# Ledger of designs, part 49: peptides against a protein of PDB entry 3C66

Target 1, 189 residues: chain A of PDB entry 3C66
Amino acid sequence: KSWANLFEKNDFFFRYKFYLEITAYTRGSDEQHLKWSGLVESKVRLLVMKLEVLAGIKIAHPFTKPFESSYCCPTEDDYEMIQDKYGSHKTETALNALKLVTDENKEEESIKDAPKAYLSTMYIGLDFNIENKKEKVDIHIPCTEFVNLCRSFNEDYGDHKVFNLALRFVKGYDLPDEVFDENEKRPSK

## One batch from the design tools (peptide; made by RFdiffusion4, then SolubleMPNN)

Design b2_p14_3_s1 (from b2_p14_3, 7 letters changed)
Fold by OpenDDE base, seed 5:
Structure b2_p14_3_s1 (fold): chain B 189 residues (1-189), chain A 14 residues (1-14)
Amino acid sequence: as target 1 above (189 residues)
Amino acid sequence: ELEIIPSEKLSFNL
């Protein structure tokens, strides 16, 4: 059985205490986002391999499907706000100031032709090998290598006004609401 | 206590 088929979505976001979120952002066309997010997604396995060999990491398990969302994003400040606030339950409520694009509203004239920010988020569940009371795990190197690998693929991905990539370390109780079903209770601290 | 570096969102504005 492939690891991908072993865990239903519902078990994955309860199984780990810690997650690494990888979000590809695009302020542009859906086609631009598809290319960018597809590239990022294709490289996640390389990041997992680099995380697994770190002495403090016992398990790095990728979730196989991206989470996709889009917002009306009329300004650069809105795009910066999305990048700052997205990916944490503590901060995601600030995104309610923006118009989320949904299947129900995407055909509205005010939304259809509006500038958009597209988001694709991949998750890696992390288990740590903590032998001592104070352990420090530095994931900066593998994360930086991953970002450089993605951005160096095409010169166009150097345009930070259009293409961005963020990695966030998140505790299970602070995961975005999008990962849980309506009937699921968020993990406690 | 587990300390992860970096603790904050890595926005790689490289």
Scores: peptide ipSAE 0.251, ipTM 0.850, DockQ to the pose 0.760
Fold by OpenDDE base, seed 3:
Structure b2_p14_3_s1 (fold): chain B 189 residues (1-189), chain A 14 residues (1-14)
Amino acid sequence: as target 1 above (189 residues)
Amino acid sequence: ELEIIPSEKLSFNL
């Protein structure tokens, strides 16, 4: 039985109490985003390997499919707001102030030619070894190494006005709405 | 209690 069948979307976002979100941001063209997000996605397996060997992490399981979204992003302040508010159910409602690009609206003249921010988000489910009395798990080093690896690949990825990369530790009850189907109930605390 | 470091969103403005 292939590992692929074990990660049917159906229960991944209910299996773990904790998740690491990896979001690649691009304020530019779709082509720029495809190159940037594709690079980030290609490196996620290396981050998983570094997380798995940390004392206190029992399991680090990547979800195999990215979540894609895009917003009309007319200003740099809007781009900063997206990066601040995205990736948590508590804060994602602030993004309602921006126009979400959809298949239904993408051909509208006001949206088609507008500046856009593109987002690709990868998820890693985390299980921890509580028995070892390690109250603290430091993921800063492997996360920093991951970001440096992605940004150092091409000099263009050093332009923070265009390309950004964020990692967020999130509890299952605070996952973004995008990970749940319309018929799924969000996990409780 | 499990403490994850860092607990905040890691925006790496490197």
Scores: peptide ipSAE 0.257, ipTM 0.853, DockQ to the pose 0.741
Fold by OpenDDE base, seed 1:
Structure b2_p14_3_s1 (fold): chain B 189 residues (1-189), chain A 14 residues (1-14)
Amino acid sequence: as target 1 above (189 residues)
Amino acid sequence: ELEIIPSEKLSFNL
């Protein structure tokens, strides 16, 4: 299948049974987040290359655009909760306890001056070579190398109170609602 | 059955 088909959002999130989510988190300014997320996004291709050469991985295809969201994040506990709950349909409903920043509400005084957590999420669709009934694929090493590569770029990215990076292996039926349009039904189990 | 390691969310504190 040509890379051109990866631009169709609707096809990409139904094409694979498995996805790797890469989320850059920033509790700070929009400028801090743009620098951090831009760095992470620039390195995703290197992670894809490392995944493609693993035994048991047939295909690793990145989605070309990040998903962006931001929340009012008044406390460190709220920031930890965002990092725990985001990226899975099973847990994302917990984020409803926080105020989502939207284009409609961003100019409200209570939101404008509030501390914010920014999220930028990249997706990699995965297809596996199922040769054996019990195939194990270890992605720990390439994921760790990727995180180290991003965090080592600038000493400021070592501040976990501000900058975080998470990777989540997710089944297609457990993808966040953000990847589907209102008229789309998530894949069944 | 396909087993992916690790199966959980990886937050790297490094």
Scores: peptide ipSAE 0.258, ipTM 0.853, DockQ to the pose 0.770
Fold by OpenDDE base, seed 4:
Structure b2_p14_3_s1 (fold): chain B 189 residues (1-189), chain A 14 residues (1-14)
Amino acid sequence: as target 1 above (189 residues)
Amino acid sequence: ELEIIPSEKLSFNL
């Protein structure tokens, strides 16, 4: 089925029970992040193709737009914390310890020149073929292949102090708040 | 019941 039926944001994050989040992280410049996240984004279609052929996966549908965020990230520990806590509603409150960069604050001197972590998050909605009461779907291989593909593109992307890539399997009710509009109620369990 | 492997965040950070 053609990805051309771009789901509107509002339908997409309510349509599936399960999502795969792909987050490109950069602790560095906006230019570094643009290159890295752009590369990752360009490869998501290959991951989708690999997911679609798994016997347990009925649908793997990418959301077309990345979610962009950035945090003041003065330390490596802060960067590790972002990578640990981001992408789940259960854990995202820990990010409140960091200064989120917004359009309102980005020009503040304390923010403008601060070290930053940039995040670009892509989403894949997943529907599963649940024929049996106990089905195991292993997505480790295609996810690993995807990460390796992205990181192997340029030697610089091997620097985990700067460039990171994570994939998270999440339930719709545990999606980050950023995917919902202010007037939207997050999916229930 | 659906079991997704891995169930946790995949980070390839060394």
Scores: peptide ipSAE 0.251, ipTM 0.851, DockQ to the pose 0.720

Design b2_p14_3_s2 (from b2_p14_3, 7 letters changed)
Fold by OpenDDE base, seed 1:
Structure b2_p14_3_s2 (fold): chain B 189 residues (1-189), chain A 14 residues (1-14)
Amino acid sequence: as target 1 above (189 residues)
Amino acid sequence: ELEIIPSEKLSAVW
């Protein structure tokens, strides 16, 4: 079965206590973002394979559809703020200071020609084999290797003013609002 | 308690 057929959106974000969030950022053109995010997405399966063989990880299941958003991003400071605040329910409200690009507003002159930051986010649900309450699981190596793999593909992806890639370990109760429908309640702490 | 390393957001410099 293809990964796309493994899980429905509605149950995936309630199934696990822990998630790994992978976000590709682009401050540039839509074309630049499509190439960058497409590359990152194409490599997620390799990260999953590396996670599955780690001691303490029982299951690593990807949600194969990316979440996509874009913001008007007039300054480098705004771009840094997006990268800092995105991906956590605790901090994502700070993004309300920026103009979210939507299908309804994208044709407005003030938005159409504005500099934009594009975001594509992939999720991996994690189940841990916790034999002892004091177990440590180190995912640093697989995550770092993944970032290096993506960035090394093209020299242009070394430009941090344009292209960025971040991985965030997130608890289910702290997932961004984007993963839930309006009628769904986020998991409790 | 389960400890995941790293606990913070990872953005590697290339």
Scores: peptide ipSAE 0.213, ipTM 0.801, DockQ to the pose 0.774
Fold by OpenDDE base, seed 3:
Structure b2_p14_3_s2 (fold): chain B 189 residues (1-189), chain A 14 residues (1-14)
Amino acid sequence: as target 1 above (189 residues)
Amino acid sequence: ELEIIPSEKLSAVW
């Protein structure tokens, strides 16, 4: 990774106090995930546009690169657990119960042919217009419209046993470890 | 204080 890429990444995940995570999940083939995640990623700019026009949002800045991970996922319960626990530092340690697929282990017989859950995560940094002591911003509508847009693109994406999509509002100090390099200190509260 | 709605994870239901 170039120093430029490292600085861009570092600056992004320290620049904002708040982030919106968009995760596409696939329990199936790599090909299925490529199509699903590619679709979701292609629509993120539309969500950004809808967020930017909200009165309480000053900035909605997408990070350009997805974060990719995959786990051995033998059961539906494991898939539900991944969807529940992923995307937050406080809960992600539960994923250690599953086998993370890596370049080093992907060719092992026990992993190669195992059922897998694939994850692609996009991040949007958020800055808010805080004028008063209390500010209320409703992002439910834009987020729901985004999910519906992605889900309705193909009837196959209606199979929640295979394809899922989740959005999570996360504070900077609770971002997953994946967004930080080993030498980076996690933001404080 | 900033209140974001929804504050919880929004998962697709289908």
Scores: peptide ipSAE 0.201, ipTM 0.797, DockQ to the pose 0.797
Fold by OpenDDE base, seed 2:
Formats: sequence, C-alpha cells, structure tokens
Structure b2_p14_3_s2 (fold): chain B 189 residues (1-189), chain A 14 residues (1-14)
Amino acid sequence: as target 1 above (189 residues)
Amino acid sequence: ELEIIPSEKLSAVW
C-alpha cells in the first residue's frame, strides 16, 4: 500500500495496534488556539523523526489531519477534567458532563460567549520491533523534547491556565470515538 | 510483553 494511503482516515486507525496522541489544549480564544495548535502541529514531524530512530520502533506514521473539538469550560476544574479524561475511550464519557460546541449550537447565547476549551489532536501510528527481544521501548525522551520545544517557543505558552500540551500512548481499541466513523466498528483487543 | 515508557499520559506542566 502506498504511503498516500497511510494518511487517509479509511484504515489508519485500524492499521496499528498502538498510537501516540498529541493534544494541544487552549482555554481562551479561538485565535489563541489557532496559533498554539498550529505551532504544535508544525513540530509533529520532528517528533516522528525522533521516534523512527528508536531501536524499538519500526514505524511511526503521522495522521496528517488534526481532530478538532471544543467544550464550554466555565471553570479551571472543568479544564483539568478535560485534560484528564480526553484521549481514551475508557474515560471520554466523562466529557459528556460538559457542553460540546457544535455547528448547530455555537450561536446559542449560552454557548457563544461562554468560556471554551479548544482541543486539537494529532495521531501517530506506531509499529514496534518485537523481534529484537526488547521488552521495553522508552519514548519519554523524544516526547519530553517535543513538549519543551513547543512550550518554549513563546513565553505566553507558559501559562498553563490557558495553554497545555499532552502526549498519550493509546492502544487501538482505546482510541477516542472521534477517530471512527459512525459505521465503523472499534478495533477489538 | 511490550512495555512503553511512559505508559500513561505525559502532560506538559509549566
């Protein structure tokens, strides 16, 4: 299958057993989020390059399109909850306690001017070299370097009340619902 | 069994 097919949604989230999720969070304006998420997204290729050279990683393939979502986020506690619960099918149901902003409801008075948390999520599919008898793969270093690279770009991004960045290692069966179409069946364990 | 480090979410704290 051509490299082009690796960047299409059709089978990307079924192709790998493991994924790295990269989520940029913003509790602020859409303009703030656009700048922050755009920066993070622009650096993902550097993370991929660093992952690919690890002895335990056979393949690191990015999905090129971010997943975008936003929630009404009245409090800092809500923002912390979003950051804790997002990115896993096991925990994402907790987000139902918050109002998801949609094209249908964004103009409602209760939503339009409400404080919001914006999320942009990038995915990297991972294939590992299991044959090398390496039972352990440490991705902490490249992930930390990536976070530091993004957060140090502008001093404003040091405000954790507004801007956050998280990386999550996720198994294919525990990917968020957002990555699947309504007619697609979630991968099994 | 494959062990990935970190096994959990890595959050940027600043």
Scores: peptide ipSAE 0.206, ipTM 0.800, DockQ to the pose 0.783
Fold by OpenDDE base, seed 4:
Structure b2_p14_3_s2 (fold): chain B 189 residues (1-189), chain A 14 residues (1-14)
Amino acid sequence: as target 1 above (189 residues)
Amino acid sequence: ELEIIPSEKLSAVW
C-alpha cells in the first residue's frame, strides 16, 4: 500500500482508538541517538507492511513525524524508569522525577553536560476488523521481528545499557500528553 | 472485545 495517505497531526491522534508506539531510547550521546533512532525510523515502514497483512488489522497508518524528548539520566535506574513509564498517560507522571531537557534549559550548566536519555517515538494508528465480539489479534510476531531487525543491524545496538527499543500498544485515551497540543483535549474512554 | 497480543509493552529488554 502506498504511504501516500500519511496523516498530518491535525486529527491523527483522534482518528484511531488504538495506537502502536515505537520508541527508540538512547542513553549516550546525541550522535548515538541520531544514528539509532534514524535506523529505527527507517524500518517503520516494514513493520507497517507486516501489520497491514494481518487479518485482524484493517488499517495501520504511521504518523510521519517522530516525537523527540530527552531527560537528564544520571543512573541506569533512571534509564529503566524512563523505559518503564514512558508512553502511557497513566504512567508518564513518574517522569516528572527527572529533568526534562528543553530548549529553555538545555544550556544550563547542570543540564548541558549531564548524562541524558534520548527518546524518539513513532506512532502507528490502528483500525481493526472486529467481526466477532471475541477477537484476538496477535501483533507479537511482527513487533518482535521489527525489534530484532533493528537491534541486529549493528552489534553496538545490542548494548541494552545504551540502546533500547520498545513497542507499546496504547489506547487513544492513554496516549502521552506530548502528542496533543495545549489547546487539544485528550480523547475520552 | 478486542484482545491485542501482546497487551503489554514489548521490548528486547523487558
Scores: peptide ipSAE 0.189, ipTM 0.790, DockQ to the pose 0.684; fails the geometry check

Design b2_p14_3_s3 (from b2_p14_3, 8 letters changed)
Fold by OpenDDE base, seed 5:
Structure b2_p14_3_s3 (fold): chain B 189 residues (1-189), chain A 14 residues (1-14)
Amino acid sequence: as target 1 above (189 residues)
Amino acid sequence: ELIIIPSELLRANW
């Protein structure tokens, strides 16, 4: 109930030690991505509800807005690389090999008509009930159910060459750079 | 230590 009032971004990415990232990928048109990402985003609340009832999870708070990015993606291998490397500070530097589409460059002739991969990323802040020195929390079931719910919504979403969905568990210090403002210092380990 | 499954990335298998 309290997360509904998290209107200000200011400390969300500093508040939790752990995050679940949900990224919808589209290698196709902006219209295709809008439909796909919109569907995924509309279902995030259901995932939160499933996470909150797990005994090991104390809090699951969604961030209210997606992060949007797009890359020039000329090949299937590039699309695979994006899906492999995106969402972790440790690996995101590999994406520098691709052209990030920005408001400044989107009208360039080499970018405007190029094949693109679109990304929409939702974040869930997680707090865990740690009663013992070593605890195991399995979120695979609710995450898999969420993926199945999204991909089964439309037959077109069965085309893995176009549409993909990933969930990444990350530590706060390993969040992508995009979640921090220029003046914000990344959380320490 | 906290162990989360999956520990890193869960990608949809189409």
Scores: peptide ipSAE 0.312, ipTM 0.889, DockQ to the pose 0.801
Fold by OpenDDE base, seed 4:
Parts: sequence; structure tokens; C-alpha cells
Structure b2_p14_3_s3 (fold): chain B 189 residues (1-189), chain A 14 residues (1-14)
Amino acid sequence: as target 1 above (189 residues)
Amino acid sequence: ELIIIPSELLRANW
């Protein structure tokens, strides 16, 4: 069974209490981002496999479609802000200081030729083995291995001014607004 | 209580 058939978008972001977000960042061209994000996305299954074998993890289910966004990103500080603030409802409001690129505005002359940060975000829903009485689950190792795998694939991806990668553990109620449709209510605590 | 490590954000270290 393909992962694509396992989850409908409508219930995926309500099904789990916990999610792992994998975001590929590119401050450069759309072509650069396509290559980088495509690589990251192609490796997500390996991360899932590593998560699934952890004693504390019962389920690690990927949402197979990436979320794509881009911002006008004129400075390195803006790029750092995006990387720090993106992926959490608690912090995403800080991104309102930046111009989100949309289908409606992308052809505006001030946006079209502006420096951009591109984001591709993959989600993994997590269910934990409460029965194992493990109070702690360490996902740092598989996450770090994943980062290293992606980063080491091409020497160009060593340029952290252009390419970046982050993994964020979030609770369902703290997922970014982008994962919900306008008619959907954010999960409660 | 379930403690996840890392608790929030892991950024790539270039």
C-alpha cells in the first residue's frame, strides 16, 4: 500500500497528538529549491523507517504531500527568522513581518524579482507506546542522521546561507495554520 | 509524562 493511500488530508492533521515536521529551506532560486527539497523529500521514508524501530514509537506515518511556501527574503536575518519561527502556531505570527508569496501576488514587480526563501515541509504523524513506561523518547539520533544524509548528498548543500533543513517536533494543536483548511478548526489541547 | 528529545526544533548544523 502506498503511503499516499493511507491518509486523507482531512483527517491526518487531527489523527495524531504529535507530529514531526521536516522543512527544507532554500534562499536562492526556485530551481535550487526544487533540487534540494526533492532530495529531502526522497529521503523522508528512510527517516520514517528509523523512527518506527524506536521502542517508544508505535507509529510514524508520513503525509506524502509537501506543503510549499515562499517568502520575500531580502536579508540573512529574515532567513534566520523564517527558520526559527516557521512550523509552530505559537511562533508563525512573526512571519507576518515578511511578504508571503502567493499566486495572487507573485507577478507583482516588487515580488517577482525579489530574493526569496522557499520552504517545503513534510509531516510525520507520531503515536507513542505509552505501555512501554518509557518517559523519554529520543528522536535526536534518527533526525540527525537524516539531516546528515541530506546535507552530505551534494557539496552545494553545505552552503547554509542558501540551503537549510530543520526538523520540528510539534503537538497537533500547535501545527501551522497552513495544514488546515479555512473551514477546519484547529485541534484543541 | 512523555518527554521527546529534542523537544522542539532541530536545525541542521552546517
Scores: peptide ipSAE 0.297, ipTM 0.882, DockQ to the pose 0.757
Fold by OpenDDE base, seed 1:
Structure b2_p14_3_s3 (fold): chain B 189 residues (1-189), chain A 14 residues (1-14)
Amino acid sequence: as target 1 above (189 residues)
Amino acid sequence: ELIIIPSELLRANW
């Protein structure tokens, strides 16, 4: 099946039991984030290619549209919390302690000039070829290579106080709420 | 049982 047929959001996040999330973080300006996230997004296809050739991976399909969010992020501890808690349904409720920036509130004086963390998240659906009752698939190498590729592209991305990158392996039932519409039921465990 | 490494989160270390 061509990747082109996976553009329907509603079907993609129900098709797989497993997902790899790639999140680019920026604590800085929107311009800084656009450059950083754009770079990361441009390299996702290379990660997919590396995953597809691994033993035990049958399919690696990217969802091509990024998910964008931003939070008021007044402290470094808040930025660390975002990076720790984002991307899992189990942990994302911790982010409710922060102010989510929305189209409705972005022009408020308290939000407009506040320090912000920007997030851009890409998803890869994974299907595994399980031959035995216990199958081990190691994706550490291709993920690490991907991180190194992105972070080494520009010296500015060496500032971990501003730019960060994380990959999270997530089960379908633990996907963050952002991937589902209000009327969609989360997959069961 | 499927064992994936890393099992959860891989954060970039700068």
Scores: peptide ipSAE 0.281, ipTM 0.880, DockQ to the pose 0.800
Fold by OpenDDE base, seed 2:
Structure b2_p14_3_s3 (fold): chain B 189 residues (1-189), chain A 14 residues (1-14)
Amino acid sequence: as target 1 above (189 residues)
Amino acid sequence: ELIIIPSELLRANW
């Protein structure tokens, strides 16, 4: 399989049993989000490099295209809920309580000028050397270093009311619905 | 069994 195929959606979300999700959150303007998410995206390759050298990780392959979404986010509690519930099929249904912004509805008066939370999500497919071993893989260090790298880049990114960043380790069967096309069947357990 | 740390969500602490 060519290296180019790693950047094609076609089988990426079926290729690995495990994924690391990286989500940049912004409760603010689209411009703020573009700057923040662009920064985070620019650093993903450094995280991949740190993951690849871990003894328990055989492969860490990024899907380079981010997934973009936004919600009407009237309150800080709504923003907290988004950060807690997004990125897992088990929990993402809780987001149905919020209005998803779409191309079809973005010009509606109730949505156009509403406070919004923007999300940009990047994925890393993971293959482990220890699938059949009773061993632990600790990715906390490289993930924390990545978070620190991003948030320390600009003092404005210290405002957690606006900017946030999360990493989620997810099994393939628990990937968010957004990664699959309508005709694609979610991986089974 | 494969144990990953953290097992699920790591949120940035601001």
Scores: peptide ipSAE 0.300, ipTM 0.884, DockQ to the pose 0.771

Design b2_p14_3_s4 (from b2_p14_3, 7 letters changed)
Fold by OpenDDE base, seed 1:
Structure b2_p14_3_s4 (fold): chain B 189 residues (1-189), chain A 14 residues (1-14)
Amino acid sequence: as target 1 above (189 residues)
Amino acid sequence: ELIILPSEKLVARL
C-alpha cells in the first residue's frame, strides 16, 4: 500500500506528538522553485528510511502532500525572516507583516511582478520508543545527510540567496495553522 | 527543539 493511502489529512496531524518539517525555500521564479521543491520532495522517502532505523524511533510516517505558500519578498531580510518564523505556531504570526500570495490577489500588479519567496513543506510524523525519559534520539546525522544530498544535486542550489532548505522538529501543538482545517481544534500541550 | 537552518547551522535545542 502506498504511503499516500495510509493517512487522511484529518488524522495525521493529530496522530503524533512530534513532527519533522522539511521546507524548501526559493526566492526567485516559480520555475526555480518547482525544480528545487520537486527535488527535495523526491528525497523525503530516503530520509524516512534513515529515521526508521534509528534506535528510539518507533515510527516515521511522511505526509505525502506538500503544503505550498508564497509571499511577496522584496528584501533579503524578509527572506531571512520567513525562514526564521515559518513552521511554528508560536512564530508564524510574524509572517503577517508580509503579503501572502493567494489565488485572489496573484494577478494584482503590485503582486504579479513583485519578488517572491516560495515555500514547499513536507511533514514526517514521529513516534518514539523511549523506554527511559533520559534517552535522546539524535536525528542530526540523517537530517544533515538529507540536506547534503539535496544541495549536492546541482551547484545552483549552493546559492543561499535563492535556495534554502530547513528541517524543523516541532511538537504537535506547535504545528502551523496551515495543517488544520478551520473547524479543527489544535492539539493541546 | 531541533532546527536545521538553511545556513547549515545545526541548532540542536533538544
Scores: peptide ipSAE 0.039, ipTM 0.727, DockQ to the pose 0.109; fails the geometry check
Fold by OpenDDE base, seed 2:
Structure b2_p14_3_s4 (fold): chain B 189 residues (1-189), chain A 14 residues (1-14)
Amino acid sequence: as target 1 above (189 residues)
Amino acid sequence: ELIILPSEKLVARL
């Protein structure tokens, strides 16, 4: 099966038991987010290469398309909540307290000029070379190197009030709803 | 430290 067929949404989020989510957050302008998320996305391939050479990782396959969302984010506390709750089906319902920006509502007066948090999320499907559930794979080094590479690109990206980057390890059954189509059943535990 | 355990959910905020 060609690598190209792995990038079709149809089975990617069902193929692996484990995923690494990489989310770029921006509380600022769309232009700021475009630059930040574009940088992060451009480095994901380097992270994949570093993950693939780890003895405990058999496969690291990126999903090629980012997932984009934005919320009205009037406070710093709201921005912290987004970063805490996003990326897990168990916790994402807390985001319903915020106004999701959509194509239908983006021109509303209450939304158009409101402070926003922008999110771009990349997914890596992981297959482990682990026979025993007690075995551990440390991905600290490649993940830290990746974040440092992104943050060091521009001094402005050091402002954690505006720019954030999170890496989340999740199980397939705990992936956010955004990765599934309306007709797709979430993977069972 | 981001240590992936099959049983654990890990969030690294960097």
Scores: peptide ipSAE 0.037, ipTM 0.741, DockQ to the pose 0.259
Fold by OpenDDE base, seed 3:
Structure b2_p14_3_s4 (fold): chain B 189 residues (1-189), chain A 14 residues (1-14)
Amino acid sequence: as target 1 above (189 residues)
Amino acid sequence: ELIILPSEKLVARL
């Protein structure tokens, strides 16, 4: 079972040249994040369906497992930094300035009571039906509809100080380190 | 307008 899941994971993040990252952010409680991220995750299949019908998209395949992380996030500026830097290998090193919450440190008094930002990220692998590298695929409409659908579910999700949702288009060579195992080499450009 | 070009990195904050 573990090897099959590893091979499925490994194959997924090498299979596509392009990925759409969907990250639910919460600066609040774990309960708030569980509700928010669970809602976002439940709607990803609807986004996939809207992407698949676009003429320039050949394949939109969701990775079924979310990636979860949490950081000590004492300020709003730290929360903005997380949202700016997360989701790209080029920029994710900036997150090293923040304390990552781990199973080993979560019970430390300085971490336990600290304000936290929670992240849950879903990935969609994209294959484009583009013969000419100059063709543009506009995914703005389905992405905007998706965000509006998630935000409209509860009025509390309109509070951008607590709840955020970002969609990032990323090349396979610029995926975050979290998607690769220790023994895996990042895709080349 | 979020036009994804295969060459472009888009960060959509929506």
Scores: peptide ipSAE 0.037, ipTM 0.739, DockQ to the pose 0.256
Fold by OpenDDE base, seed 5:
Structure b2_p14_3_s4 (fold): chain B 189 residues (1-189), chain A 14 residues (1-14)
Amino acid sequence: as target 1 above (189 residues)
Amino acid sequence: ELIILPSEKLVARL
């Protein structure tokens, strides 16, 4: 069965206690973002395979659809703020200081020609095989290899002013609001 | 060392 057929959207973000968020950031054009995010997305399966073979990981299941968002990003500091605050319910409210680009506002002159940060986020649900709460699973190696694989594909992706990649380990109760429908209750702690 | 404990938020900005 394809991973796409394993989970209805509604069950995926409630099924796991832990998630790995993979966010491709682009401060540039939509075309630049499409290339960058598309590359990152194409490599997620390789990361999953590397995670699945770790002794402490029982299950690594990717969510099949990216979450897309974009913000008006006039400064480099704003871009750093987006990268710092995005991907956690605890911190995402800081993004309200920035103008979210929506289908309704994208044609406004103040938004259309403004510098933008584009975000594409992939999720991996994680189930750990940890008998003792003291056992540490080091996912640094597979995550670093993944980032290096994405960055090495094109020299242009070495420009951290434009292209960024973040991997965030989050608990289900701290997932961003974007993953839940308006009628869904956030998982409890 | 980014040791992801189930309790730790790993934000790997790489």
Scores: peptide ipSAE 0.037, ipTM 0.742, DockQ to the pose 0.290

